# Ledger of designs, part 150: peptides against a protein of PDB entry 6EJA

Target 1, 276 residues: chain A of PDB entry 6EJA
Amino acid sequence: VEYMPANPVRIAFVLVVHGRASRQLQRMFKAIYHKDHFYYIHVDKRSNYLHRQVLQVSRQYSNVRVTPWRMATIWGGASLLSTYLQSMRDLLEMTDWPWDFFINLSAADYPIRTNDQLVAFLSRYRDMNFLKSHGRDNARFIRKQGLDRLFLECDAHMWRLGDRRIPEGIAVDGGSDWFLLNRRFVEYVTFSTDDLVTKMKQFYSYTLLPAESFFHTVLENSPHCDTMVDNNLRITNWNRKLGCKCQYKHIVDWCGCSPNDFKPQDFHRFQQTARP

## One batch from the design tools (peptide; made by RFdiffusion4, then SolubleMPNN)

Design b2_p24_4_s3 (from b2_p24_4, 13 letters changed)
Fold by OpenDDE base, seed 2:
Structure b2_p24_4_s3 (fold): chain B 276 residues (1-276), chain A 24 residues (1-24)
Amino acid sequence: as target 1 above (276 residues)
Amino acid sequence: SLSDEEIEELIAELRDPNEPYPED
């Protein structure tokens, strides 16, 4: 990378992990680790073995921490959004971690640039937020996401309670649940007491797949709406040949991969992949 | 509007293949 920013951004990577694939996670972590960034890891409440392993890793690095709280999360559950929101609050309260961007990571999605390229790019566009919209019919999106339905997360299941209306005056949007958010917007989401943030937090606490829509909707209806970039800078469908599955691509681009599907050489893509 | 069955199918279709299991 030829461009070297004078004030490079520092990234808070939030990892939400579960299961027993500790070795795979460790290899992935090593592949994406950089001393100038921060790593905040949430381990599912049910994954005690993994939690112990992650704690061991966190003790080796000053810029790696594990959430002291743990939630039992499911993909479709509101608890996933809660995990992100709480992690955002925690990260903002960590005054010793001067991060500029929030990025969520999993085995399913990776940045499409090398670390240097990513940092250079984000440093140039540090005032922007990167969320990828579904790019389809919005009414269809609402229906297929169940945004007009009320759900309750209980016992690792989403229970339908009934129908609901989209709040008046709100333009709903969504797409990928992988995003890059600047600190300013995260601060807004975390600490704002305006009607938008308050209402949306309440609304999405009963929403299916909330992470795919919450931040999009909040951003687009907020005073920060002009900071949105319709690109999350992610690689979707990481490795189809190894069993990655994409669901509902006709509405949203969701691709999930199990860490067990990855080979060690795949973990280098974060550092080696360049933007086409 | 969607029926309960349709909602259940929707949930199933939208489920993350990496969703944690209670046994994990």
Scores: peptide ipSAE 0.019, ipTM 0.545, DockQ to the pose 0.064
Fold by OpenDDE base, seed 1:
Structure b2_p24_4_s3 (fold): chain B 276 residues (1-276), chain A 24 residues (1-24)
Amino acid sequence: as target 1 above (276 residues)
Amino acid sequence: SLSDEEIEELIAELRDPNEPYPED
């Protein structure tokens, strides 16, 4: 018996896109588009051609909008977190879009399950937040992520300035920068003035790859900590050989991993069936 | 409330257990 929710959740998909991968974006968009969801698309400030294309799409669908502001985001840059935070604020202020979940995507993402399966699952667990942790030693994670280092984003580069201390009493965590967050937690992150949120926003404004750790850390140290599920329900093409290297050294004073674009040979992974 | 095991079983329906993950 397939579960059909009486009150299905509605999802705000936030797409952060750049470059000229219009065809990939189009394929991904077609795969995830549904009339009951909402799509909020940020196009990198430097990607004018893509921006024009996305604007054309947004005019054709009432549930697709493009951010009126555009940031020049770089891999590992603090500005990426700013993009998510601002998009969250925008989405919360859109009273005509009653979304229940926030899901971030890039042009390199692709769904592995049907919309019905995703909606059914999230409707059952609408009070939970889904963030995948690294699952390893936190001390090692801190070192590898450079969380104990101070970075400054300037002139399209992440500059390593020196060492810093993790705030006392904060349990730092992180992992995947792909997450599924419920509206309640997004509201907390956006509007809370408590010491945790305030300090973490400041701390992560000088952090490398902040999206891989900010939401994990805030959630786990917040009154909402019991809502965390250590899993993300997405397929992202991670290739250690290609993605876990210093390929972005020219713009970041650190090395790390990033998702890769899907290749045709990877498409078979999208056809997995649900387990009984 | 659901147990951790119950949650994991349900989540398994929507995840790819063979999906590679970044290493620290």
Scores: peptide ipSAE 0.007, ipTM 0.418, DockQ to the pose 0.050
Fold by OpenDDE base, seed 4:
Structure b2_p24_4_s3 (fold): chain B 276 residues (1-276), chain A 24 residues (1-24)
Amino acid sequence: as target 1 above (276 residues)
Amino acid sequence: SLSDEEIEELIAELRDPNEPYPED
């Protein structure tokens, strides 16, 4: 489908980065940078070297900003959701940045589509939200994600405190923690005081891997549920061979899956999956 | 409004049928 948007959407890219993957981040940033989009970068509180480098970049571009606040996030930590939520609020308060879509990225991410393709697509479907569901047995998903368990993030660890119940009347869903959300839904998540948003924010503040489920669950149970598209327009960078092994037991009292770091040898996969 | 299936058909060019997902 050929589509030339008359009013092209502008994207707020939120980059959550950590460690010392400066070169990788630079490559990714170069690949996704466009003058018409906005880039809001959170650097882990512990990654001071990376923070300095990112600050240097932000000073070179008017459409690149770095979060003045920094969180110490861990894999699977509830703080990751907090990072997204605070970033959303910040972006909504930036009146000089008229963005239409929120897209999250990490240093391990890489675009497989052109900017023109992405903009054309999102401009056509600007009223939709793009979240990819797990596509498996939901009960199994709940168990494997530990959604029926209570966690507390403390001392860079997710402590399993015990069992909990999923709120009554809520249909839980989830999958990829990579999503494309329109401004309207972000506004809803940020400013709504309804029972759904309030309860889910509370619920997911004690959740493992909250970003993989929070936005899915909120959207599907909200008045905006009809805007959901079960596609995040991304390649999830998980190594199938590794699966969801308990390799992070030292920081999480649960087994889960995390995205792998992007490796140079993986470039061919991204290129091969890119279609006109 | 378009269904997810209809949207998927229209955006086939952006779909990755080989997208890896984590195992349960």
Scores: peptide ipSAE 0.007, ipTM 0.383, DockQ to the pose 0.077
Fold by OpenDDE base, seed 5:
Structure b2_p24_4_s3 (fold): chain B 276 residues (1-276), chain A 24 residues (1-24)
Amino acid sequence: as target 1 above (276 residues)
Amino acid sequence: SLSDEEIEELIAELRDPNEPYPED
């Protein structure tokens, strides 16, 4: 029913998964699978059972692969960004996967459109990058994100070491850690040796929740800055009424607000025309 | 088929529990 573009974009979906919920992951995968897209899955180094299960899935589908490397990632940790960056490099090196967009997915934040709608939309705006900004005072954002604090990821914990300065001349931005990036920008992030990319990679290796800010900051300060769209096309549930809690202090030396649970009824909004 | 509870568990497992609210 949706408009079929003449040259539809193909999407590389990157999944970063952990734990033991293999059956649930399989359900999610089936819900988002399409033969024309690509799926690259990173399984936490500690999740061996899940890794075995995901490998089984990858063997059944030619457009599904699992990272041969595995990191011990924690939510909010710098290693998460490293995972994305390495995945980007891998995907660029996969010459047999002609993807046009990079999209990270989780069960907590889903595309608001069907596959056909998403493809149609991205095909129309294939030269754009979609990152949702925080939309508030930047100084407050920096403070609340802890961007002016130095963190070190070690032993599955983000240790707050002290204060730091934001790099001079850099306009910091951020918001959602869910993004839709075109191949051209991913290439830039991956292979550029300019001062911006180099410094930002270093800076964000000591950053809490780096994925919420790294790509925004790099994009906005790069020659590709005109390609930014302040929208990530995600369904997100935020309820300020819940307040902020210092949950998971055993993982991160920081307090923040946790996103609301995504409702199961919304799970099927990401419908595919072709399912395995 | 998976129950709604199982789906919710998956969602909980895959979300970033430390992500701050963007509007705060």
Scores: peptide ipSAE 0.012, ipTM 0.437, DockQ to the pose 0.064

Design b2_p24_4_s4 (from b2_p24_4, 11 letters changed)
Fold by OpenDDE base, seed 5:
Structure b2_p24_4_s4 (fold): chain B 276 residues (1-276), chain A 24 residues (1-24)
Amino acid sequence: as target 1 above (276 residues)
Amino acid sequence: MLSDEEIAELVAELRDPDEPYPED
């Protein structure tokens, strides 16, 4: 029997989707849907068919919305971070959606427990932020992530322009681009005008795979640093035979590891939530 | 900041007993 908290947290799930995998998205959505949570979906600017499908779904559920704006997002692109940041702002401005946590989901990463378990856990630790660090040597991480390199996103490509320096006084960190952030920290990231947030937004606008490092770095260098938990409570589908693989080499001047998408058979590992 | 060692007991109930949490 799962613990039922007196004041259960409500989650804003943010999905960034692209391509033509409508059926896959439908399956994932059905697996994660719950009436007490909120779902905000961004569809790539180029994925018009998918957008129409997602809009149709959103009209069926009052707690599902689609971003009115759409970006052309690419794997490893800076625009992905922009998408998250804008989504955060939108969600904070939705006064009719009283969410407590921000969680991004994809076909590659899922909560490994039931909705009740997740809600119970987050309700107990509602003041914490969950980001998984790389757990390696930072110098190696910087090199492997290309954080010391300058990138420009243009024409659906990440162009490597040259070398750059890490901002002085900043402890850079990162790891998984899947995180659970509480509303308080999201508010800070969205509305703070301090030097940290301002400089990091600028820095990461020219960063490859920015979502794997931006929130970690901002949190650890912020007044909210004591709220960090080095765990994202995720299950990631890594190819056992190949390990990590480089994807979309044709659109990025860098090779980075990317987790595999879940297959329909993998959905059994994600315990479905009850639909209304 | 809480490390894996520090948070291990706290999040044990949400862990898959057969699979570790992902590390990048």
Scores: peptide ipSAE 0.011, ipTM 0.375, DockQ to the pose 0.063
Fold by OpenDDE base, seed 4:
Structure b2_p24_4_s4 (fold): chain B 276 residues (1-276), chain A 24 residues (1-24)
Amino acid sequence: as target 1 above (276 residues)
Amino acid sequence: MLSDEEIAELVAELRDPDEPYPED
């Protein structure tokens, strides 16, 4: 049930993009663009062509900016988390962008709901944070994610250095690396100097696929834990029937699952969304 | 942590009631 909010939330969309999928990005951007929202785009350091294209877009819209810094992000790399964290800091320092929610997207993402629906929903639940948990045995999750392993990102590779212990007193959680975070929690993550945030930032700087677990873990162990909703409002396409493969063994010293690319059959889900 | 039922009520506005929750 939709309603018209009196004070609609404004969303900061953080797009982390790479490669040459400019057309796909354009389609996605057009689908999610709205004058009341904000778009902060990070282009992989290695994707110069895409960067040029994105810069052109950013010059056309006052609510679209490109990160002045660029990282070489790899699948499962700790640098991805760094990208999000730095983006969060940047967005908080942009006083001219009064955003209420942080939402991360990739070029492969596509909205399945209308802007009105999303805004209405988030406006109603503006104090909540939306992260999807793995929904499995936590011990198994830790093992599969390699959270008990120490990794170092170097030379575009995640090197497994050895074993490590999960910090005592911390309830580790995770799941999807797609999330919707309210500004208050982002502020906490960005500026808090408490033991939790400090330790977790350090811990996850040596973590594989950190974005799938960092925010979950920080939130659940923080004073903001009661704001968690175990739903990221996303559709994750996992090919479970084919099992997990070491698709990126050349990049990471670990095997795991990766989301599938969208198939034409998924198009019907996208048609449900009207352009803003 | 919210129960599945509580989540269902909470996010009902943005999901198809006939569609299951995503696993991830």
Scores: peptide ipSAE 0.012, ipTM 0.415, DockQ to the pose 0.045; fails the geometry check
Fold by OpenDDE base, seed 3:
Structure b2_p24_4_s4 (fold): chain B 276 residues (1-276), chain A 24 residues (1-24)
Amino acid sequence: as target 1 above (276 residues)
Amino acid sequence: MLSDEEIAELVAELRDPDEPYPED
């Protein structure tokens, strides 16, 4: 029997979904759904069929909502970060949803722990933020992520415009684009008008794969830096053979790695991994 | 930032006590 905290945290799950991954989404939703949590789903603007399906689900559950706005989110696009930031603002404005943590998910994810375990853990560490860093040479990371390059998202493509400099005095970090952020930090990111947040929002508006670095960088350079935990408590399904190719050249002027969708045959990996 | 060791300690609370600790 797991210990139930006296004041259990409530989680806002933000699902960013696209394509026709209805089955995967349904599996994910079934696996993570709980009456005490909140689910805010963004469906890619181009995924109308999926949107209709998600709307149907949202009508069945009072704690499930769909974004009234929809962006064309492309792999590596700055619009993905915009999606998260706007969803954060929306969630903060939803006074009827008293969430404590923000967790982003895709249809490719799958929970490796029970809800009770997750809630118990986050309730104990409710003041912490969980982001996984790359754990490698930072200079190499910058180069590989193209952080020293300027990109423009236009016509569903990330155009490489040229070189740029990283802002002085900023310690850039990044890694996984999956994170667990507490409400306090989300409020800071959303409403702060300090130079850090302002400059980083601007900087990352022209960044490739911004979600893999924005929140890390903002957090580590913010007054909330002491709340950083270098772990996202999640397992990402990476297939190096398939994910680390220039397969997205048609939508981005950069080569990088992307996580693969979760497949049933991969389920054993989640069972065998105790550490997120 | 927390060290890897500190993180491991924190994350251990999410682990199944019957499940072995994964190696990096």
Scores: peptide ipSAE 0.007, ipTM 0.363, DockQ to the pose 0.024
Fold by OpenDDE base, seed 1:
Structure b2_p24_4_s4 (fold): chain B 276 residues (1-276), chain A 24 residues (1-24)
Amino acid sequence: as target 1 above (276 residues)
Amino acid sequence: MLSDEEIAELVAELRDPDEPYPED
């Protein structure tokens, strides 16, 4: 018997999109859309055509908005974290959108269960945060992610400048860049002025692939550390042969892994809901 | 932090515990 929550959580889905993949975006959007959730979409500054398309969609749905600001979000860039952080701030300032969870989505990763199942689960565990750790040796992770290296994002490129030290007393962690964060933790990350949040924001502004580690690290070193669940409740197509290559070497001075995009037939894994 | 075993119990409704996750 599926749990039916009396007070179901409402989700703020944050989509960071780029390029000309309008059809893919439309398919994904239709698959995940529900009238009780909220959708906040950032379109890359360079993707004007896509931006126009997304704006048209946002005008048709009261629970869909597009960021009034736009960043150039390159793969592995620090600007991606900035995009999430600014989106979080915006969402917290939207008093007419009472969301309970923050979930980032792309065409490459999504929940494997129906909306009802997801909502039921999150409603039961609304005080938890869901981030998947790498599950390996932390020292190896630091090296592979280049966390001990200093990067600068400039001219649509991540420049490797040199070595750096990880701040003392900080337990660095990371893994998947797809996460489910409750509103309370998002508030902490957004508005806290404590030393942890301040230092980590600065540290990760010079970090490669910051979204894979920032929220993990902040959470685990924060007063909210006991809310950590080492699972992001996602299905992702990872292929080391294809994804763990230097395919983005032209824009970053590092090599890393990227998830594969889902095929159109995969989007039906979400139970579609009726439009308002 | 919850262990893998604890997570498996909690999230059995939403995922297969043997479902692969992204790794380095």
Scores: peptide ipSAE 0.011, ipTM 0.395, DockQ to the pose 0.046

Design b2_p24_5_s1 (from b2_p24_5, 8 letters changed)
Fold by OpenDDE base, seed 2:
Structure b2_p24_5_s1 (fold): chain B 276 residues (1-276), chain A 24 residues (1-24)
Amino acid sequence: as target 1 above (276 residues)
Amino acid sequence: DEEELERMEEEGYEYLGAEGRGDL
């Protein structure tokens, strides 16, 4: 008997999409769509065809909206964080969408639970935030991520400008850029004027892959630090056999690697994955 | 349930994203 919570949480799903993968997006959307949740979709500024397709979908569902603003995003770009932050603000200003959790999605990272299971779980832990940390040496993480380097996103490239210092008194953390954040924490990130949020927004505006570290770092150094759960309830399609080939050197002045998108043949992995 | 959350943290998936990254 699936436990049905008396007051089920409602989720704002944020999708940041680009390219020509309309069919893939449609499949993902169908898989995650529920009438009780909300879907906010950002389409890359350059992806006009995809934007038209997404707009058509949004017109069919009252709980699906498309960002009126569009950014040109690149892999590893600081603009991805800007996209999330702006989407969070937008979602908080949408008074007609009473969401309780913010969840970002891509084709490379899927929730491991069914909708009912996810809702039941999050309804039980409404006050928690779910971020997965790297779980290794933090100094190594900083070095590998280039957090001690200054990057500038310009002309569809992440330019490395030089070295920088981590702000004093800040415990930097990071890991997966797929997370589940409660509304309260999103409100804090969006509207707080404290030194932590202000400094971190500035710091991460010049950071490579900022979404993999910003929310972790802000949360752990904030008054909300006790709400962190080191699990994002995701399965990420990392293919160890492919290794890292620094395939993004043409886009970023750093050796970068990313997970692969899930394919239909990969869905069998969900059955084999231990459920939290 | 703190015990459940602790268990979830222990059972969390490994993050491998940073391992292959680095300076050029």
Scores: peptide ipSAE 0.212, ipTM 0.805, DockQ to the pose 0.280; fails the geometry check
Fold by OpenDDE base, seed 5:
Structure b2_p24_5_s1 (fold): chain B 276 residues (1-276), chain A 24 residues (1-24)
Amino acid sequence: as target 1 above (276 residues)
Amino acid sequence: DEEELERMEEEGYEYLGAEGRGDL
């Protein structure tokens, strides 16, 4: 019934998971799995049980792989961006996986349409990058995000060291840390040696919640700036009352909000034509 | 093309808005 594109895009889904909720991950995986896409899963270095479970899954499907490297990630940590960047490099080096889009997923944020709808849409707009901006006062955004503060990730904590300046000549943007990036832009971010990419990688290695701003900022200041679409095609289970209680102060020298995980019944909103 | 993209976004491909972003 849906439009069938002549050359449908193939998606590399990147999952960054932690904890011991193997059953939850299995349910999510089954809900999002499709034979034509690729799944690259990073398991937190501390989550050994989960890692074993994910490895078992990866052995059953040729289009599912687990990162051979593992980072210890924390909420708001700069290491999350490092995880994405390294995953991007890995995916570009996988010549047997001809993916067209990079999409990060978690149990808290899902595509709003079926696989067929998503593929049809992205196939039509394959040259675009989908990043949702905050849409508010940028100065306020910078302050709230702590972008003008220097953070250091060490010993599973984000230490606020002091103030810093935004790099001169850079238009900072950000918003959602959920994005859809085309292969061309991922290649640029991964392999470019220009001043923009180099400086931004350095800057964001000391940034709180870097994934909410890094790709926006790089894209908008890059030669690829005309490819930006201010939409990430997501449904996120946000509840400010539940998610904004400064619950991470023990990990981060800052207060923030987190989305809530989807419940099992919510998984049906991301339907696949071919499931395991 | 851009106009068509905007139409498609309005018709169904949307982000939930302000709630979908990190907030501190």
Scores: peptide ipSAE 0.023, ipTM 0.457, DockQ to the pose 0.089; fails the geometry check
Fold by OpenDDE base, seed 3:
Structure b2_p24_5_s1 (fold): chain B 276 residues (1-276), chain A 24 residues (1-24)
Amino acid sequence: as target 1 above (276 residues)
Amino acid sequence: DEEELERMEEEGYEYLGAEGRGDL
C-alpha cells in the first residue's frame, strides 16, 4: 500500500519550451500530468505554432496556464533565469494555486520517479530544496562555466564583454539546471531584499548558463542553506558519443555542451529503473 | 528514509556539461 501522505505536496511544474516539438511536449505533458499539480508553460517568443498548441491544451485543463509574457530564449542566455524568476513571481501571485514545490522541466528532462513516488518523497521532505551540484573542483567549474566572465544577452547572442571577479564572501556552486525548490525558498528568492539576493540577481543577469548556478549559490549562502540536498531527482541524458565540440559557438562567445533530448526509447529505461 | 536519500545521492547522474565547456 503506497503510503499516501495525509497532506500530499502539490507541485508547480514550470515548462520552458521552444521550437516545433509539439509532439514531444504532448508526450511529456501526458506523462507528467496530474490533476493535483499545476503546470505553468512558457513558450519561446519565436515559437508561435507551439504557443498556439499549448494555449489549446491550457484551455482543456484548469490547472494548466501559459505565461502571458514570452521571452526569446537562447542556449546559455541570462533570459532563461529571468524566465524562471518571473514564473516564480507569477506562481506566488496565483493565490488559487496552492503549490508546495517548484519544478522546472524541458523537453530534454524527465522525472525519474513516478508521480506517486515523487509526491510521497517530497511530502516527507517538504522543507528541503533539491539541487544537484557538479561534485568536482569548484575552481575548475567556475572557469569552465565562465562565471568569472561578463556576458551580455543581446540580439539572440551571448556577448562576452570581459572578465569579472566573483563577489567576495560568496561561495559559488552549481551543476544541473534542473531543480526542485520548496515554496518557502522560492518566496525568499522572489521577495527578499537582502544583499545576497539583490547582488546575485544582478551578478547572474550577466552570466552564461545562469540557471545552472544561481539557485545553488543563493541557497548555499542564504539562511536556508541547511535545506540543500545535493540531488535533483532528475535524469540527465548526455550523449557521450557526440562529445563537446563548441556546438554553441554561434550563439555564445563560449564553448558549451547541453544535455540531449530524451528519445522515446529512453522513456522505457526510466520505467525499468523505477523498480522498487 | 535517509538511506534512500543517500543512495539517491550516490546514484546521482554525473553532470558532464561543465567538462566540455571553456573559453574560445
Scores: peptide ipSAE 0.070, ipTM 0.614, DockQ to the pose 0.287; fails the geometry check
Fold by OpenDDE base, seed 4:
Structure b2_p24_5_s1 (fold): chain B 276 residues (1-276), chain A 24 residues (1-24)
Amino acid sequence: as target 1 above (276 residues)
Amino acid sequence: DEEELERMEEEGYEYLGAEGRGDL
């Protein structure tokens, strides 16, 4: 990277983790850890073993904190969005953590760029927000995502209650639930009382896979719409044969696809997407 | 800057997650 930032951005990494993959999380954490960034970790309410392990890590680093609250989340659950929104609020209230960007991660994520490359890039484009859209027919996307359906998360299940309409005047968009958001936009999402944010928070509280669409939709319909970049600087491992078999019918009243874990044979893609 | 941003957008991966989703 030719650009050397005079005032490098500092990143708040929000890690949403579950299960027992403590060693995997530790490896990922070591790969992304830097003293100048901040790490805020949410552990699923049911993952007590992992929570204990994460707490131990957080006590070793001043720039690592664990959410004092914990949610029980399910695949596709609206509670995932709640987790992000509450994490954003918490991070904005942490006056001792002057972060510039919000980046979400899971325990299975791996960086495809070096820290220096990422910081240089974000420092150059610090006023932008990075969200990857689906890039296909929007009407089809709405149907496939079930955005025109009302869901209720209850008893570890996403219940489909019926049909609903997309709010008037709103251009719905979505795609990857992995994003890079600047502090200004996070502040807007967190504290704005305008009709857009208010209505969208309500709308997406009854939405399947809300994180794949909420931030896209809010951003594109907001006064910050000109800051949209259709790229999340990530690789999502999609394999339709493996991830799209309607395997979640037992927890959601919908057929869904999920990203697959990266396998050794997939690593060539990391090399191909490496940027100078 | 604009040209670089455009390049970055063009090089992004296509989202495929929604293609296999649907009603029960």
Scores: peptide ipSAE 0.055, ipTM 0.607, DockQ to the pose 0.296; fails the geometry check

